# Designs tried in a protein design run: peptides against a protein of PDB entry 6MBK. Part 72

Target 1, 240 residues: chain A of PDB entry 6MBK
Amino acid sequence: GFEMVNFKEEGFGLRATRDIKAEELFLWVPRKLLMTVESAKNSVLGPLYSQDRILQAMGNIALAFHLLCERASPNSFWQPYIQTLPSEYDTPLYFEEDEVRYLQSTQAIHDVFSQYKNTARQYAYFYKVIQTHPHANKLPLKDSFTYEDYRWAVSSVMTRQNQIPTEDGSRVTLALIPLWDMCNHTNGLITTGYNLEDDRCECVALQDFRAGEQIYIFYGTRSNAEFVIHSGFFFDNNSH

## One batch from the design tools (peptide; aimed at target 1 I61 R121 Q122)

Design b2_p30_3_s4 (made by RFdiffusion4, then SolubleMPNN; from b2_p30_3, 9 letters changed)
Fold by OpenDDE base, seed 1:
Structure b2_p30_3_s4 (fold): chain B 240 residues (1-240), chain A 30 residues (1-30)
Amino acid sequence: as target 1 above (240 residues)
Amino acid sequence: KWAMLIERGITLEEFREMEEKLEKIFEELE
């Protein structure tokens, strides 16, 4: 019903190969295909995860490391997905001096500096961990862990992370959703949810799509924050 | 039907909370 296409100016997206009707379940992604905190724990990262407080406490960081490990693994199941990710982002972590200077006149500067500071601190911390921790020696990124790699992974997770239920539905965890997150954004209603009975993400069509048309989804109200992140946290003048 | 809706990304508030949480962890580790 759809295919991956590299659109000019938009990057990768999904194109309908047939007519899709509004509200039709056209896309589903089983849990086993997701990159999750659990899959990170079950990967080569698992032993380190089990002994590192930050990885255990910060699911987004666990996902970032999981993403880096899988990217560095030629035989990773997620290689086709990883190759569809942007090589760089417009997030504040990629801002040049002039862009940062511009932000100094905005309320976003505090958040931008916080992210930059913390990301640098994370990198320094994990660089040391990777060099010294006994369970880090098997990581495929041991000899190739740069700040550029780390900011890419952090930015990838920041822009693409999703909240999904755990298998038992008792908690919320974080996941990257391959294939689904290739859909570019349009305004509308949320059309994606998690089906626990079938243990999969499900997406229904926001509108009718004809064969040959790009399939768009509404990322949700939370995506507004993503757009703010991409724009350098240029949000409305709120006190809090 | 769905256990929860899936919305992409994080909110600004969640971002700030995560940053604060991380700072606290670092303070405890160092």
Scores: peptide ipSAE 0.540, ipTM 0.925, DockQ to the pose 0.728
OpenDDE base, seeds 2, 3, 4, 5: peptide ipSAE 0.526, 0.525, 0.508, 0.531; ipTM 0.923, 0.922, 0.919, 0.924

Design b2_p30_4 (made by RFdiffusion4)
Pose (drawn by RFdiffusion4):
Structure b2_p30_4 (pose): chain A 240 residues (1-240), chain P 30 residues (1-30)
Amino acid sequence: as target 1 above (240 residues)
Amino acid sequence: PVSRIPVLRPDEKALEEQLAELLDEIEAEE
């Protein structure tokens, strides 16, 4: 019912190949396909996750390393997902100095500075950990772990991650949701929820989509400062 | 009908603040 298309404004997204009515359940993704903090713990990253306090406290950072470890694993279950991810992003981590300079004197620039400093500090910290700590000597990253790798990983996570209930429903965790996460944003209401019975992520149409029209979802009630810093885009006419 | 739990984006600003405090603690212990 949909195909991947490279749109000028939003990059790659989903386009309807048939008419899709509003409120139609048109997209579902089972839990097995998701990359989660739990799958990160049970992966080759597990030995380091158990020893490193930062990875235990910061699931988003755990997902970034999970993404990098699987990217460096030729036989990863998630290779189809990793190979279709973008190679670059428009998060401020990728901005030129003069591009950030336009934000001087604004409310938003402080968070740009924090993002930069936090990412650089994380990279340097984990570079040292991977090169020296025994619990990381079997990681795929010991051979090569560049700043570009880390910038890409945290950008992939921050622009795509989601909160979902745990498999039991009693807790929440962070996850990457393949296929569905290729939907771009428009104004509207959240129409994506997690179905605990079928154990899958389900998305109903936000509005009517005719064949040939791009399929959009509503990401959330975020400001443009949040969209730029954490999602890497500015949304014109953001009603929130 | 089956119940569903909304899929939400996490609060990255709060995660960035928590991360900065945690990095300070780890660096101080070193």

Design b2_p30_4_s1 (made by RFdiffusion4, then SolubleMPNN; from b2_p30_4, 13 letters changed)
Fold by OpenDDE base, seed 4:
Structure b2_p30_4_s1 (fold): chain B 240 residues (1-240), chain A 30 residues (1-30)
Amino acid sequence: as target 1 above (240 residues)
Amino acid sequence: SHMTVPVLAPDWKAELEKLEKLLEEIEAEE
């Protein structure tokens, strides 16, 4: 019912190949296809995860390292997904000097500088961990862990992470949702949920879409400033 | 019938603040 297309302004997105009705379940992604904190624990990252306090406490960072490990693994199941991810993001970590100057007159500048400084500090911490920790020796990123790698992974997670239930529904975990996260954002209602019985993420159409139209979804209620800082999404009237 | 749990994006700012505090704690222990 849909196909991946590179749109001129929005970049990659999903286009309807047939008419889709509002509230129609047009997209679902089983848990086994998701990149989750659990899949991170069960990967080559698992031994390091079990020994590092930050990885254990911060599911988003665990996902970031999981993403880096899988990207560096040629036989990774998620290679097709990872290859669809942007090489750069519209997050503050990628702002050019002119963009920062533009934001100097706004309240967002404090958050931009804070995020940059803190990300650099995190990188320094993990660089040391990767270089010195015994369980890091088998990581595919052992000899190639740059700030750019970390920035990319963190930005990928920042813009694409989602809260989903654990398999038993007892708690919340974090996940990247392949295919689903290719949908570009619009205003509206959240139409994505997790079906525990079928153990899958489900997305229903926000509105009617005709064949050939781009499919948009709503990722949540945020201000434009929050989207700029945390999501990398922009509305049509937003400047960057 | 089954209930669908909404999929939500976490607050990155709140997560960052948590991470900063954790880093400070770890650094203080070294």
Scores: peptide ipSAE 0.378, ipTM 0.844, DockQ to the pose 0.856
OpenDDE base, seeds 1, 2, 3, 5: peptide ipSAE 0.361, 0.387, 0.377, 0.350; ipTM 0.825, 0.850, 0.843, 0.806; seed 2 fails the geometry check

Design b2_p30_4_s2 (made by RFdiffusion4, then SolubleMPNN; from b2_p30_4, 12 letters changed)
Fold by OpenDDE base, seed 5:
Structure b2_p30_4_s2 (fold): chain B 240 residues (1-240), chain A 30 residues (1-30)
Amino acid sequence: as target 1 above (240 residues)
Amino acid sequence: MKARVPVRRPDFKAEEEKLEKLLEEIEKEE
């Protein structure tokens, strides 16, 4: 029903290979294919996770390290997904001087600097952890953990993480959703939900798509400032 | 129709604030 395509202006996205009707379930991703906090705990990161306060408390950071560990693992199940991720992002962590100057014209400059400072502090903390913690020796990161690596990982998670229910539906956890997150954003309604009965993420079509058209989804309502922080861009249809 | 739980992005600001506070607490203990 769809294929991944590199669009000129938007980068990678999904294109319909057949006509898709509005509200049609065209895409689903079983839990076993997701990168989750749980899969992080069950990975090579597990031993360190069990002993680090930040990894335990912050699911997004757990996902970031999970992503780094899997990227460094040639036999990782998620290699095909990881290879589709951008090598760089348009998030404020990647802003050049001119872009920062432009941000000064926005109400987000303080948040951007705070994010940058905090990210640097986090890196410094985890650099020490990776160098000194016994369980870090099991990670393929000890001799190859740079700020650029960390920046990439947290930016990947920042832009792509989603809240999903646990298997029993009792709690909320965090997940990266392969293939689904390749869809580019448009204005509309959230059409992605988690089906607990079938234990999968499900996406229904926001509108009719003809064969050959790019498939867009709506990630949710965000302010322009929030979009800058999350994704480094403004959307005219967002509140500001 | 099967029930679906909406898939949403987490509150980014809340996560950043929580992480900052946690890191500060840890740094104070060192």
Scores: peptide ipSAE 0.522, ipTM 0.904, DockQ to the pose 0.901
OpenDDE base, seeds 1, 2, 3, 4: peptide ipSAE 0.470, 0.469, 0.520, 0.473; ipTM 0.841, 0.840, 0.903, 0.838

Design b2_p30_4_s3 (made by RFdiffusion4, then SolubleMPNN; from b2_p30_4, 11 letters changed)
Fold by OpenDDE base, seed 3:
Structure b2_p30_4_s3 (fold): chain B 240 residues (1-240), chain A 30 residues (1-30)
Amino acid sequence: as target 1 above (240 residues)
Amino acid sequence: SKSLVPVLAPDWAAIEKKLNELLDEIEAEE
């Protein structure tokens, strides 16, 4: 019912190949296709994960390093997904001097500078870990771990991470959801849930879509400022 | 009717705060 398309201004997105009705289940993604904290633990990153305090405590950082390791692995199952990710983001970490100057009159500037500082500090920490920790020797990052790599990974996770239940439903964990996260954003209601019985993410259509139309979904209620800072999006008609 | 758990973006502000605090703690130990 849909196809991947590279749109002119929005980059990769999903386009309907047939008419889709509102509330129709048009997209589902099984757990086995997700990049999760669990898949990170089960990857080449596992040994380092088991010995690093930040990786253990921060699922988003675990996902970021998982993403970097898989990107550096030619035979990674997630290569097709990773290739669909933007090379750069409209997040503060990619702001130019003029953009930062423009925001100086807003309350967002504090968050921008904080994010810069924190990301730089995180990189410095992990650079040392990658260079010195014994379990980092087998990582594909050992000889190629730049700030740009880290910036990209954390930005990818920041903009695309989602909460899903664990397999037993007892806890919440973090995941990147391939294919689903290719949908571009619009205002509306949350239309994605996790089906524990079938162990998959399920997305129903927010509205009617005709064949040939781009499929949009709503990712959450946020202000424009929050979208800029955390999602890299800005909606002129955002009611928040 | 199937019971679905909503798929939501996490509270980024909370994550960022926790990460910053943890990093502060680790850096203080170095």
Scores: peptide ipSAE 0.429, ipTM 0.877, DockQ to the pose 0.872
OpenDDE base, seeds 1, 2, 4, 5: peptide ipSAE 0.382, 0.349, 0.320, 0.411; ipTM 0.850, 0.804, 0.762, 0.865; seed 4 fails the geometry check

Design b2_p30_4_s4 (made by RFdiffusion4, then SolubleMPNN; from b2_p30_4, 12 letters changed)
Fold by OpenDDE base, seed 1:
Structure b2_p30_4_s4 (fold): chain B 240 residues (1-240), chain A 30 residues (1-30)
Amino acid sequence: as target 1 above (240 residues)
Amino acid sequence: SKSLVPVLRPDWRAQEKALEELLAEVEAEE
């Protein structure tokens, strides 16, 4: 019912191959295909995870390192997904000087500077961890862990992370959802939910889509400033 | 009908704040 397409302005997205009706379940992704905090714990990152307080407490950081480790692994199950990720993002961490100057007139400027500063501090911390911690020796990050790597990983997670239930439904965890997260954003209602019975993410169509049209989804209610900071895109008519 | 748990983005401000505080704490212990 859909295909991956590289759109000129939006980049990668999904295009309908047939007519899709509103509320139609057109896309689902089983848990086993997701990159989660749990899959991070079960990966080569596991030993370090079990001994680092930040990795344990901050699921988004765990996902970032999980993403970096899998990217560096040629035989990773997620290689096809990782190859679809942007090499750069429109998030504040990638803003040029002129873009930052432009944002000085907005309410987002303080958060932009804070995010940049904090990300740099995080990198400095983990650089030391990777260089000195015994359980980091076998990580593919040992030989090459640059700020660019970290910036990319945290930006990937920042723009794509989702809250999903654990397998038993008792807690909330974080996940990257392959294929689904290729859908570009539009205003509307949340149309993605997790089906615990079938253990999968389910997405229903926000509206009717004709064959050949790009499929858009709604990521959530956010202000324009939050979209800039969190997702890297802006809608003039965003009512949230 | 199926009962679904909404798939939502986390509160990024809460994450940033928590990470900043935790990092400060961990660095102070080193």
Scores: peptide ipSAE 0.576, ipTM 0.920, DockQ to the pose 0.851
OpenDDE base, seeds 2, 3, 4, 5: peptide ipSAE 0.570, 0.575, 0.564, 0.574; ipTM 0.917, 0.920, 0.914, 0.921

Design b2_p30_5 (made by RFdiffusion4)
Pose (drawn by RFdiffusion4):
Formats: structure tokens, C-alpha cells, sequence
Structure b2_p30_5 (pose): chain A 240 residues (1-240), chain P 30 residues (1-30)
């Protein structure tokens, strides 16, 4: 019912190949396909996750390393997902100095500075951990772990991650949801929820989509400062 | 770029002066 298309404005997204009515359940993704903090713990990253206090406290960082480890693993279950991810992003981590300079004197620039400093500190910290700590000597990253790798990973996580209930429903965790996460954003209401009975992520149409029209979802009630810093885009006519 | 290289050099120096707990605290405060 949909195909991947490279749109000028939003980059790649989903386009309807048939008419899709509003409120139609048109997209579902089972839990097995998701990359989660739990799957990160049970992966080759597990030995380091158990020893490193930062990875234990910061699931978003855990997901970034999970993404990098699987990217460096030729036989990863998630290779189809990793190979279709973007190679670059428009998060401020990618901005030129003069592009950030336009934000001087604004409310938003402080968070740009924090993002930069936090990412650089994390990269330097984990570079040292991977090169020296025994619990990381079997990681795929010991051979090569560049700043570009880390910038890509945290950018992939921040622009795509989601909160889902745990498999039991009593807790929440952070996850990457393949296929569905290729939907771009428009104004509207959240129409994506997690179905604990079928154990899958389900998305109903936000509005009518005719064949040939791009399929959009509503990401959330976020400001343009949040969209730019964490999602890497500015949304014209953001009603929120 | 030169700006980015300088930032990474400073980050490597800072990591040598900090414990894991101090790094974690800085991340949580941000």
C-alpha cells in the first residue's frame, strides 16, 4: 500500500499506492523488528553495558552504541534497517560555525551549545573506554570508532527514537521502529500507538491519503526549536 | 572544521580530568 520516495522537502518518505482512508490501520510493526535498550543489553554490547554506568543510566546513548555495533556486524539481524538509514542529518551537530552563528542572542542557541559539548564529551569518554577497558575488547568498535560514527549514531537516535511500553506493559523503554519511522511530519494528532495484545506498533491514517500522496504522521506537539535541535528540521506553520 | 577539531581536543583533555561519576552528573544536568 505504499512505496519509498525521495521527496525534495523531507527527504525519503512513504507514498500511498492506493487510497488510504482516515483512521485506517495501514501500518503495523511487530516488536521483534525494533531495536530497544533490551536488545542492546542482550547484544555484543552487553558486556560493556553491564560495566559502564553511563550506558545503564542513558538508554538513548545505549541505543546509539547498539546501532553502531550492529552496523559494524556483517550478520546483524537489523542490517536491512541500518542499510536504509540516512548517512547524514541536519541536526545542529552538522552545522557549519557560521550557520550556528545566526542563532547568537536567541533562546535556542544554549541548547545547541549543550548538544555539541555533550556529544564531544561522550565521544571522547567512550573512545577511551573502548580502547582500554577489557569489557569492550570484543566490541566491533575497537577496530574503528570515529567522531563521525558517534555523531551519526546519536543523530540517528535523536531524530528517530520513541518511547514504548516494555513487553510486560509495566515500564517504558526507548526504541527504534523500522519502516514506520520513514514517515515524515505534518500537523495533526498522534495516530500511532503500541498494541500490547498483538505486541506491535500500529499506525492509523492521520487523514485521507490518495494514491500518489505522501503519507504523513504527527510527530508530537514539539516546538520548532525542538524540531531543529533534536529532529533536524524546521516546520513551517507549526501550530504548537 | 577547525572549530570542531578544537572542541574535540578540549573534550579529550577534559575526559582525562574527570571521573565516570562526574561525567554522568554533567550529562544528567544537561
Amino acid sequence: as target 1 above (240 residues)
Amino acid sequence: SAFREELLEEAFEEVETLTEDEILEKLQES

Design b2_p30_5_s1 (made by RFdiffusion4, then SolubleMPNN; from b2_p30_5, 10 letters changed)
Fold by OpenDDE base, seed 2:
Structure b2_p30_5_s1 (fold): chain B 240 residues (1-240), chain A 30 residues (1-30)
Amino acid sequence: as target 1 above (240 residues)
Amino acid sequence: SAFEEKLLEEAFKEVEEETEEEILAELLAS
């Protein structure tokens, strides 16, 4: 197993409580903890989702709106996760005019402009929807839906979305996995995929760890670390 | 930025003149 430890300057992280072998199942995240298109449909966004063809067709946009709605909800289950997200991103959507102009001299400009244009169009469309659609009235973002908010949500999804199977395993869908980025980017941990039988994302140890050894560091507050350990993230102690 | 503002202004104009289906088609094509 592992325990939460304050590693001083490095912040809160996980320490092995026993020897862990390479390829041992280390951490898993059950579906119920994921922000998915399904959870969006089951949230306050559900009624609007059911009537908007773009939300239905574009899972990434559905996740972006789901993220915004949950961020605006003080009692959201995902608050500890959302609080770990950057306030800004290094995505093209955050490039300044000078940066964009400089990119005009590169082959990447087409992709950058495409992202800008698409995101702007999405925002313009949904701004109108939020203002006029009856099922948007209960959305927490109803009175405050800015492009900055939308850009943030889109960028969050773009950088953090994962493909997982649907509940029935018949197709793939998109999910944000709370604090999973910490696992994916940590030395010694590797995501193996989704276990349909147990309905969970799984991460295994890439290397051996000795008891007392640091596994990874959280890039958040203590509450974020506690969320990982106590709010449904688990480890397998019986992996041989 | 001025670039962003212009882009948004154009987006709002375009979306106002388009149907939901047209907007969706363009988004899916991108």
Scores: peptide ipSAE 0.488, ipTM 0.937, DockQ to the pose 0.629
OpenDDE base, seeds 1, 3, 4, 5: peptide ipSAE 0.477, 0.485, 0.493, 0.487; ipTM 0.933, 0.935, 0.938, 0.935; seeds 3, 4 fail the geometry check

Design b2_p30_5_s2 (made by RFdiffusion4, then SolubleMPNN; from b2_p30_5, 12 letters changed)
Fold by OpenDDE base, seed 2:
Structure b2_p30_5_s2 (fold): chain B 240 residues (1-240), chain A 30 residues (1-30)
Amino acid sequence: as target 1 above (240 residues)
Amino acid sequence: SSWEEKLLEEAFEEVEKESEEEILERLLKE
C-alpha cells in the first residue's frame, strides 16, 4: 500500500503505491515494538522496579527511567526511535528565568512552579536511590544521572505517552509508540486506538490517497525510516 | 537559573528529611 521514498526537500516519507480509501487500516504497531511499563519491568530496570514503590505506582516515571536506560544503551532496540526525540522541549521544565518572570503576572505560574518542584523532588529521590540501591548498580546511568537527563526523559514521556490496554485488557497502562508520535502529527493519518485481538496500535487513513501521493513525512534521520520499515509497521506485507 | 537551583536544593533537603512513605504519598497527591 505504501513505499518509503526520499523526498528531496522534505526528507524520508511514505508514498502510496495504490489507491487508499479513507478509514482504511494503513499502519499498525505491535505491542512488542512499544516502550511500555512492561518492557521496563523486563529490562535492566526490572530489578529496581520490583523493589521501588514509586516506580511501581507511577508508570510515567517508570517509562522515563526506561527511556534513559535505553538511551544509554548503544545496542538498544529503540535507539532509532530515541534518536528522533527532541533534545529539549517547550515544557515548563525548560522555561528560562525571563519566561518565568513573565509568567509571574499570570495564573499559569502556579502550574509551572508546581511541575518544576514535583520534578525536582522526583529527581532528588531517584538520585539517592541510584546512588544507594544495590539494583541500581547495573543501570547504564549509574555513573551519570543528571537533572538535565531526568527532565528530558520526563518531558519526553509527558509529551509522547499513550494509554494502551494491558495484555489481558483488564487495565490501562502507558506506552511510548515508535513512529506513532510522528504519524499523529501528520495530516492524513488518524489513530483509531488499540486492537486487543491483534495486540497492536492501529492507524487509518484520514482521507483518500491516490497511487503516487505522499502520505506522510518522517521527521528525523534515515535510520528512523529504516527502523520503521524493518520493524514490520506496514499493513501491506511488502515481504521485504 | 537561580530559581531552578533553589528548587533543586529545596528538593534535596526535603528528600533527606522525609521517609520513603512520605515521599510516595506526596508524589501520588501531585
Scores: peptide ipSAE 0.454, ipTM 0.916, DockQ to the pose 0.544
OpenDDE base, seeds 1, 3, 4, 5: peptide ipSAE 0.434, 0.443, 0.446, 0.442; ipTM 0.909, 0.913, 0.913, 0.910; seed 3 fails the geometry check

Design b2_p30_5_s3 (made by RFdiffusion4, then SolubleMPNN; from b2_p30_5, 10 letters changed)
Fold by OpenDDE base, seed 2:
Structure b2_p30_5_s3 (fold): chain B 240 residues (1-240), chain A 30 residues (1-30)
Amino acid sequence: as target 1 above (240 residues)
Amino acid sequence: SKWEEELLKEAFEEVETQSEEEILEELLAS
C-alpha cells in the first residue's frame, strides 16, 4: 500500500506502507481516466474532429486541442491533472532569440526551425478553422485561441504523450496519462505497460522499496495529489 | 520574439494560399 505524505521540501508524495518487490504491479490507470484521441472524439471537440482531416490524421494535434478544451472547461474531469502541468516547457518552441542564434552554429538548428515552422503552420490553419467552422462555435477556446496557448498544448503533448493500444487492440494511439506523468518524472523507478485484457496502464516497480520509503512526489497542489489517490489508481486499496 | 512573429506571419500568409490537403501533406512530411 501507499500513503500520502507531505515531504516538506518536495511537496506531497507517496510513501510505501509495505515492502514492494521489483516487478510488482502496484499502480494502474484505466483507459477511462486517460486523455486520448478517443476521449477527444467524445468531447466537445468531437464534431469538429469528425469534419477536419488534419485532426483525424494527426493524433498529437487532436490531443493538443483536447487538452486546451479541457483546460478551458472548469468542470473538466482532468482539471486536477491539467493543473499539474508546467506553464512553460524547456522545448525548442520556448527558445528565446539568443538561444536560437546560438543554435544556428549547430546541427540542431534545422530541427528547431522545423518544429517552429510546423507549429506556426498548425496554429495558422486552426486559427482560421476556429474562426470559420460551424462546429468550432461550441469550443471554449473560440474567442481566446492564442499562439501561446497552442504552443503550450503542443509542448505538453510532445513531452508527455504515450503510445497505447486502441480499445480493440488493432492499432496504436496516443494518450496522456495523468498519474504516469507524475510518477515517471520523479525517480525513474517505475515502468509502464498496457494490459489490454484489463484495459489499463500498468506500473511496476523497477526496484525493491522498503516500508516507509518514498516512491514518488506529486507535482502540484494537495488537491492534485488527492485526485490521484481517490481516482482508483492504486492496486492496494490501502488508501484508506 | 521578432523571429517568431515573422514565422507566424509567413505561416498565416501560406495557409491563406493553400488547400487543406496541401497543408496536411506539408505537416505530415515534416
Scores: peptide ipSAE 0.514, ipTM 0.941, DockQ to the pose 0.601
OpenDDE base, seeds 1, 3, 4, 5: peptide ipSAE 0.500, 0.502, 0.512, 0.509; ipTM 0.938, 0.938, 0.942, 0.941; seed 1 fails the geometry check

Design b2_p30_5_s4 (made by RFdiffusion4, then SolubleMPNN; from b2_p30_5, 10 letters changed)
Fold by OpenDDE base, seed 2:
Order: sequence, then C-alpha cells, then structure tokens
Structure b2_p30_5_s4 (fold): chain B 240 residues (1-240), chain A 30 residues (1-30)
Amino acid sequence: as target 1 above (240 residues)
Amino acid sequence: SKFEEELLEEAFEEVEKESEEEILERLLKE
C-alpha cells in the first residue's frame, strides 16, 4: 500500500503505491514494538519499579525513566527510534526566564510554574532514589542523572505518549510508538486506534489517498525509518 | 537558568524535609 520515499525538504516518508480509501487500515504496529509501562517493568528498571510507589502510580514517569535507560543503552532495541527524538522541545520546561516573565502577564503562567515546580520535585526525589536505592545501581544512568536528562525525557513523554489498553483490555496504560507519533499529526489525514484482538496499534486513512500521494513523514535519518518499517510497520498487504 | 536553579534548590530542600509518603501524596495531587 505504500513505499518509503525521500520528499527532499520534508525528509523521508511514506507514499501511497495505490489508491487508499477513507477508513481503510493500511499501517499497524504490534504491542511488542512499543515502549510501554509493561516494557519498563520488564527492563533493567523493573526491580526499581517494583519498589518505588511513585513509578508504580505515575505511568508517565515510568516511561520517562524507561526512555532514559534505553537511551543510555547502546544495544537498546529502541535506539533507532530514540535517535529520531528532538534534543530539546518547545514545552514550558524549556522556557527561558524572559519567556516566563512575559507569560506572567497571561493566565498561562500558573500552568507553566506548576509544570516547573512539579518536574523539579520529581527530579529531586528521583535523584535521591537513584543515589541511595540498591536497585538503582544497575541503571545505566546511575553515574549521570541530570535535570536536563529528566526534563528531556519528561518532555518526550508529554509530547509523544499514547493511551493504549493493557494486554487484558481491563485498563488503559501509556505507550511511546516508534515513528508513529507523526501519523496523527500529519495534516490531520491519519488517525490511530488499538485493536485488542490483534494486539496492535492501527492507522486508518481519514480520507481517500491517490497513488503517488504523500501519507506520512518520518523524523530522523533514512536508516531510522527503514529500521522501523522493516521491524515493526506492517501494511494491509501483509498477512499478519 | 537562574529561574531553574532556584526551583531546583527549593525542590531539593522540600524533598529533604518530606517523608516518602508526603512526597508521593504531593506528586499524585499534581
């Protein structure tokens, strides 16, 4: 249904190889490729997660730590995805003092200050945990856990997190979907859902596409896009 | 930034004075 193409100034993306109809399923990603709270539990973070009530209660923080641990792991399965993430974000956590002062004249300042204070408290707490907790000794971030690292991870999760069902479908949990984040945002032409029966994220067309039309843009390099396409992205033409 | 440094200093001071339960309760209310 699609092919990877270099769209010059726009970067690498997907182009339709045939006409795609509205509401047609054309792309999916199975659970096993997602960075989830469950994959965090099953990682090097698992022992600490099992002992820390805040990690257990706040799935977004668990994902942030999972992201940091995987970024610090050269052999991480998710390295090709992590390398596509921005080094910094336009979130309030990156606002300079002058920007924050400008916002003091607006109603948004309360939310900005709240985010700053909350993130600072989280960092201070987990800095102490990482320095003192026995299960933190195996974490690749043990020797270097900076506020900049934490701010980046939190901002990555805030901007990229998706709600998906748990394996049994009884609850919702959080996930990062490799190179999928742009699907929902690419001109509003694509939407995602989760199929519990097939245990996968599904992308459906919101409109008709014609053969040769751009349907998705990847961040990062060609190698990052190729990795995700070959390892995790499936199309309607694949009996999966 | 100076602003971030001040917030971090305050956060570290609070964490040293609070119990784990108090910290958890605060973070869950946010």
Scores: peptide ipSAE 0.465, ipTM 0.918, DockQ to the pose 0.550
OpenDDE base, seeds 1, 3, 4, 5: peptide ipSAE 0.441, 0.455, 0.453, 0.456; ipTM 0.907, 0.914, 0.915, 0.912; seed 5 fails the geometry check

Design b2_p30_6 (made by RFdiffusion4)
Pose (drawn by RFdiffusion4):
Structure b2_p30_6 (pose): chain A 240 residues (1-240), chain P 30 residues (1-30)
Amino acid sequence: as target 1 above (240 residues)
Amino acid sequence: SSPFMESRVPVLRPSFVDTELLNKLLDELE
């Protein structure tokens, strides 16, 4: 019912190949396909996850390393997902100095500075950990772990991650949801939820989509400062 | 609001890392 298309404004997204009515359940993704903090723990990253306090406290960072480890694993279950992810992003981590300079004197620039400093400190910290700690000597990253790798990973997580209930429903965790996460954003209401019975992520149409029209979802009630800093885009006419 | 969302747990996009806790841990471990 949909195809991947490279749109000028939003980059790649989903386009309807048939008419899709509003409220139609048109997209579902089972849990097995998701990359989660739990799958990161049970992966080759597990030995380091058990020893490193930072990875235990910061599931987002855990997902970034899970992504990098699987990317460096030729036989990863998630290779189809990793190979279709973008190679670059428009998060401020990618901005030129003069592009950030336009934000001087604004409320938003402090968070740009924090993002930069946090990412650089994390990279340097984990570079040292991977090169020296025994619990990381079997990681794929010991051979090569560049700043570009880390910038890509955290950008991939921050622009795509989601909170889902745990398999039991009693807790929440952070996850990457393949296929569905290719939908771009428009104004509207959240129409994506997690179905605990079928154990899958389900998305109903936000609005009517004719064949040939791009399929959009509503990401959330975020400000443009949040969209730029964490999602890497500015949304014109953001009602929130 | 969609009735579909009455029976489903919303999928949300949360904030990235706890900055205060991350800074504290980096200061202790660097």

Design b2_p30_6_s1 (made by RFdiffusion4, then SolubleMPNN; from b2_p30_6, 12 letters changed)
Fold by OpenDDE base, seed 1:
Formats: C-alpha cells, structure tokens, sequence
Structure b2_p30_6_s1 (fold): chain B 240 residues (1-240), chain A 30 residues (1-30)
C-alpha cells in the first residue's frame, strides 16, 4: 500500500504504508482512470475534436484541451488528479527574462524560442476557434481561455504525457497517468509497462521501500515515456 | 546562474508530418 503525501521540498509524492519489495507490483492504473486522446474524443471536447484538424493531428494538444475542459468541470472524475498538478512548471514557457537571457549563450535557445512561438501561435488559433466555432459553445472554457491556461495545460502535458497502446493494441496513443505520475523520480531502470490483457498500466518497485519511505521510480524522459506492450516492464539502461 | 539549464529543458518535438500540418494550418489563420 501507499498514500499520497505532500512532501515539503518535493511537493506531492507517494509514501509506502507497508514494506514494499523490489520488483513487487505495487501500483496499477486501469485505462478507465487515464486521461487519453480517446477520453478527450469521448468528452465534451469530442464534437470540436471531430472538426478540428489540429486537435486530430496533435494528440498532445488534444490532451491539453481535455485537461482544461476537465479542470473547468466541477464534477469531473479527474478533479482530484488535476488538483495535484503543479500550478507552474520549470519549463521554457515559464522562464523569466533572466533565464532566457542566460540561455542565449546555450544551444537550447533556438528550441526555447521555437516553443514560445509555437505555443503562442497555437493559443491565438484556438482562441479564435473557441470564440467562433459552433461546437466550442458547450466547452466549459468558452469564457475562460487565457494564454496562462493554455501554457499551463501544454506544460502539464509536455511533462507528463506517456505513450500507451490503444485499447485494441493496434496503435499507440497519448495518456496522462494519474497516481503513477505522482511518484517522484530517481535514477534507475524503467519499471512501468502496460498490460493489455488487464488493460492497465503496471509499475513494479525499483527497490525495497520501507513503510514510511517515499516511493521513487525512474520515468526515463518523462515526456513521451514509452510503455512496453505485453512484456511488462521496459528496462532501459539509458543512464541519465 | 543556471549551469545545467540546457540539459533540463523539455522541448516539444511533434512528429514532422504533424508539425508541417500545424504550420500550414496556423499560417492559414494568421
């Protein structure tokens, strides 16, 4: 067992309520609990999704809008999850002027500026869509769609999106994985996979954890974490 | 001073096909 805890320095994380052994399956998250492109299609966003080429092409943007719609919905199933998300991120979209100036001396500056430009352009496009498109009238964000909202949603997805199989296993889709993504990161091996037979994400313990200890996992690169289909766990020796 | 900022910068890398479509669609709206 584990519990959600707000750690003073690390924010929200998971703490073991009992001793957990290495390689023990301690955490699983069924597909029904995930925020996916499919759940976005099946939500209030669905009608707009079906008519917007960008939402259809860009699963990450679809997830961002899904996240915003659910955040604006008091009765959303994902409210408890959304409330655990950071209000701000250490992503380029949140860099202060001094941080950007510092990056001007680095190779990352081009990518940072590109991300800023693209995000701003996307926001401008979708602002117009939300104001003018008939299917946007039912969206809970209709009157509350700011750049800050969009920046937050994009950053949330960018830092937390994962690739998982579709329900039929024929393709990959993008997902936010509640509860699992609350684990803080440590160096090690990826110990998370997707079990298609049980239609769930599965995570085994990276190491032994004692009751009362924070549970850490290795996500690799969090953005677009790849899940191993049918093989349980991906052990990537990619030394970070 | 952010000595390791470069290594920690998350960047969105959409699929090239999707990026081209996005650029096209955004240009049409500008």
Amino acid sequence: as target 1 above (240 residues)
Amino acid sequence: MFPHMESLVPVLHPDPVDQELLDELLEEEE
Scores: peptide ipSAE 0.188, ipTM 0.640, DockQ to the pose 0.094
OpenDDE base, seeds 2, 3, 4, 5: peptide ipSAE 0.154, 0.155, 0.224, 0.149; ipTM 0.627, 0.667, 0.698, 0.620; seeds 2, 4 fail the geometry check

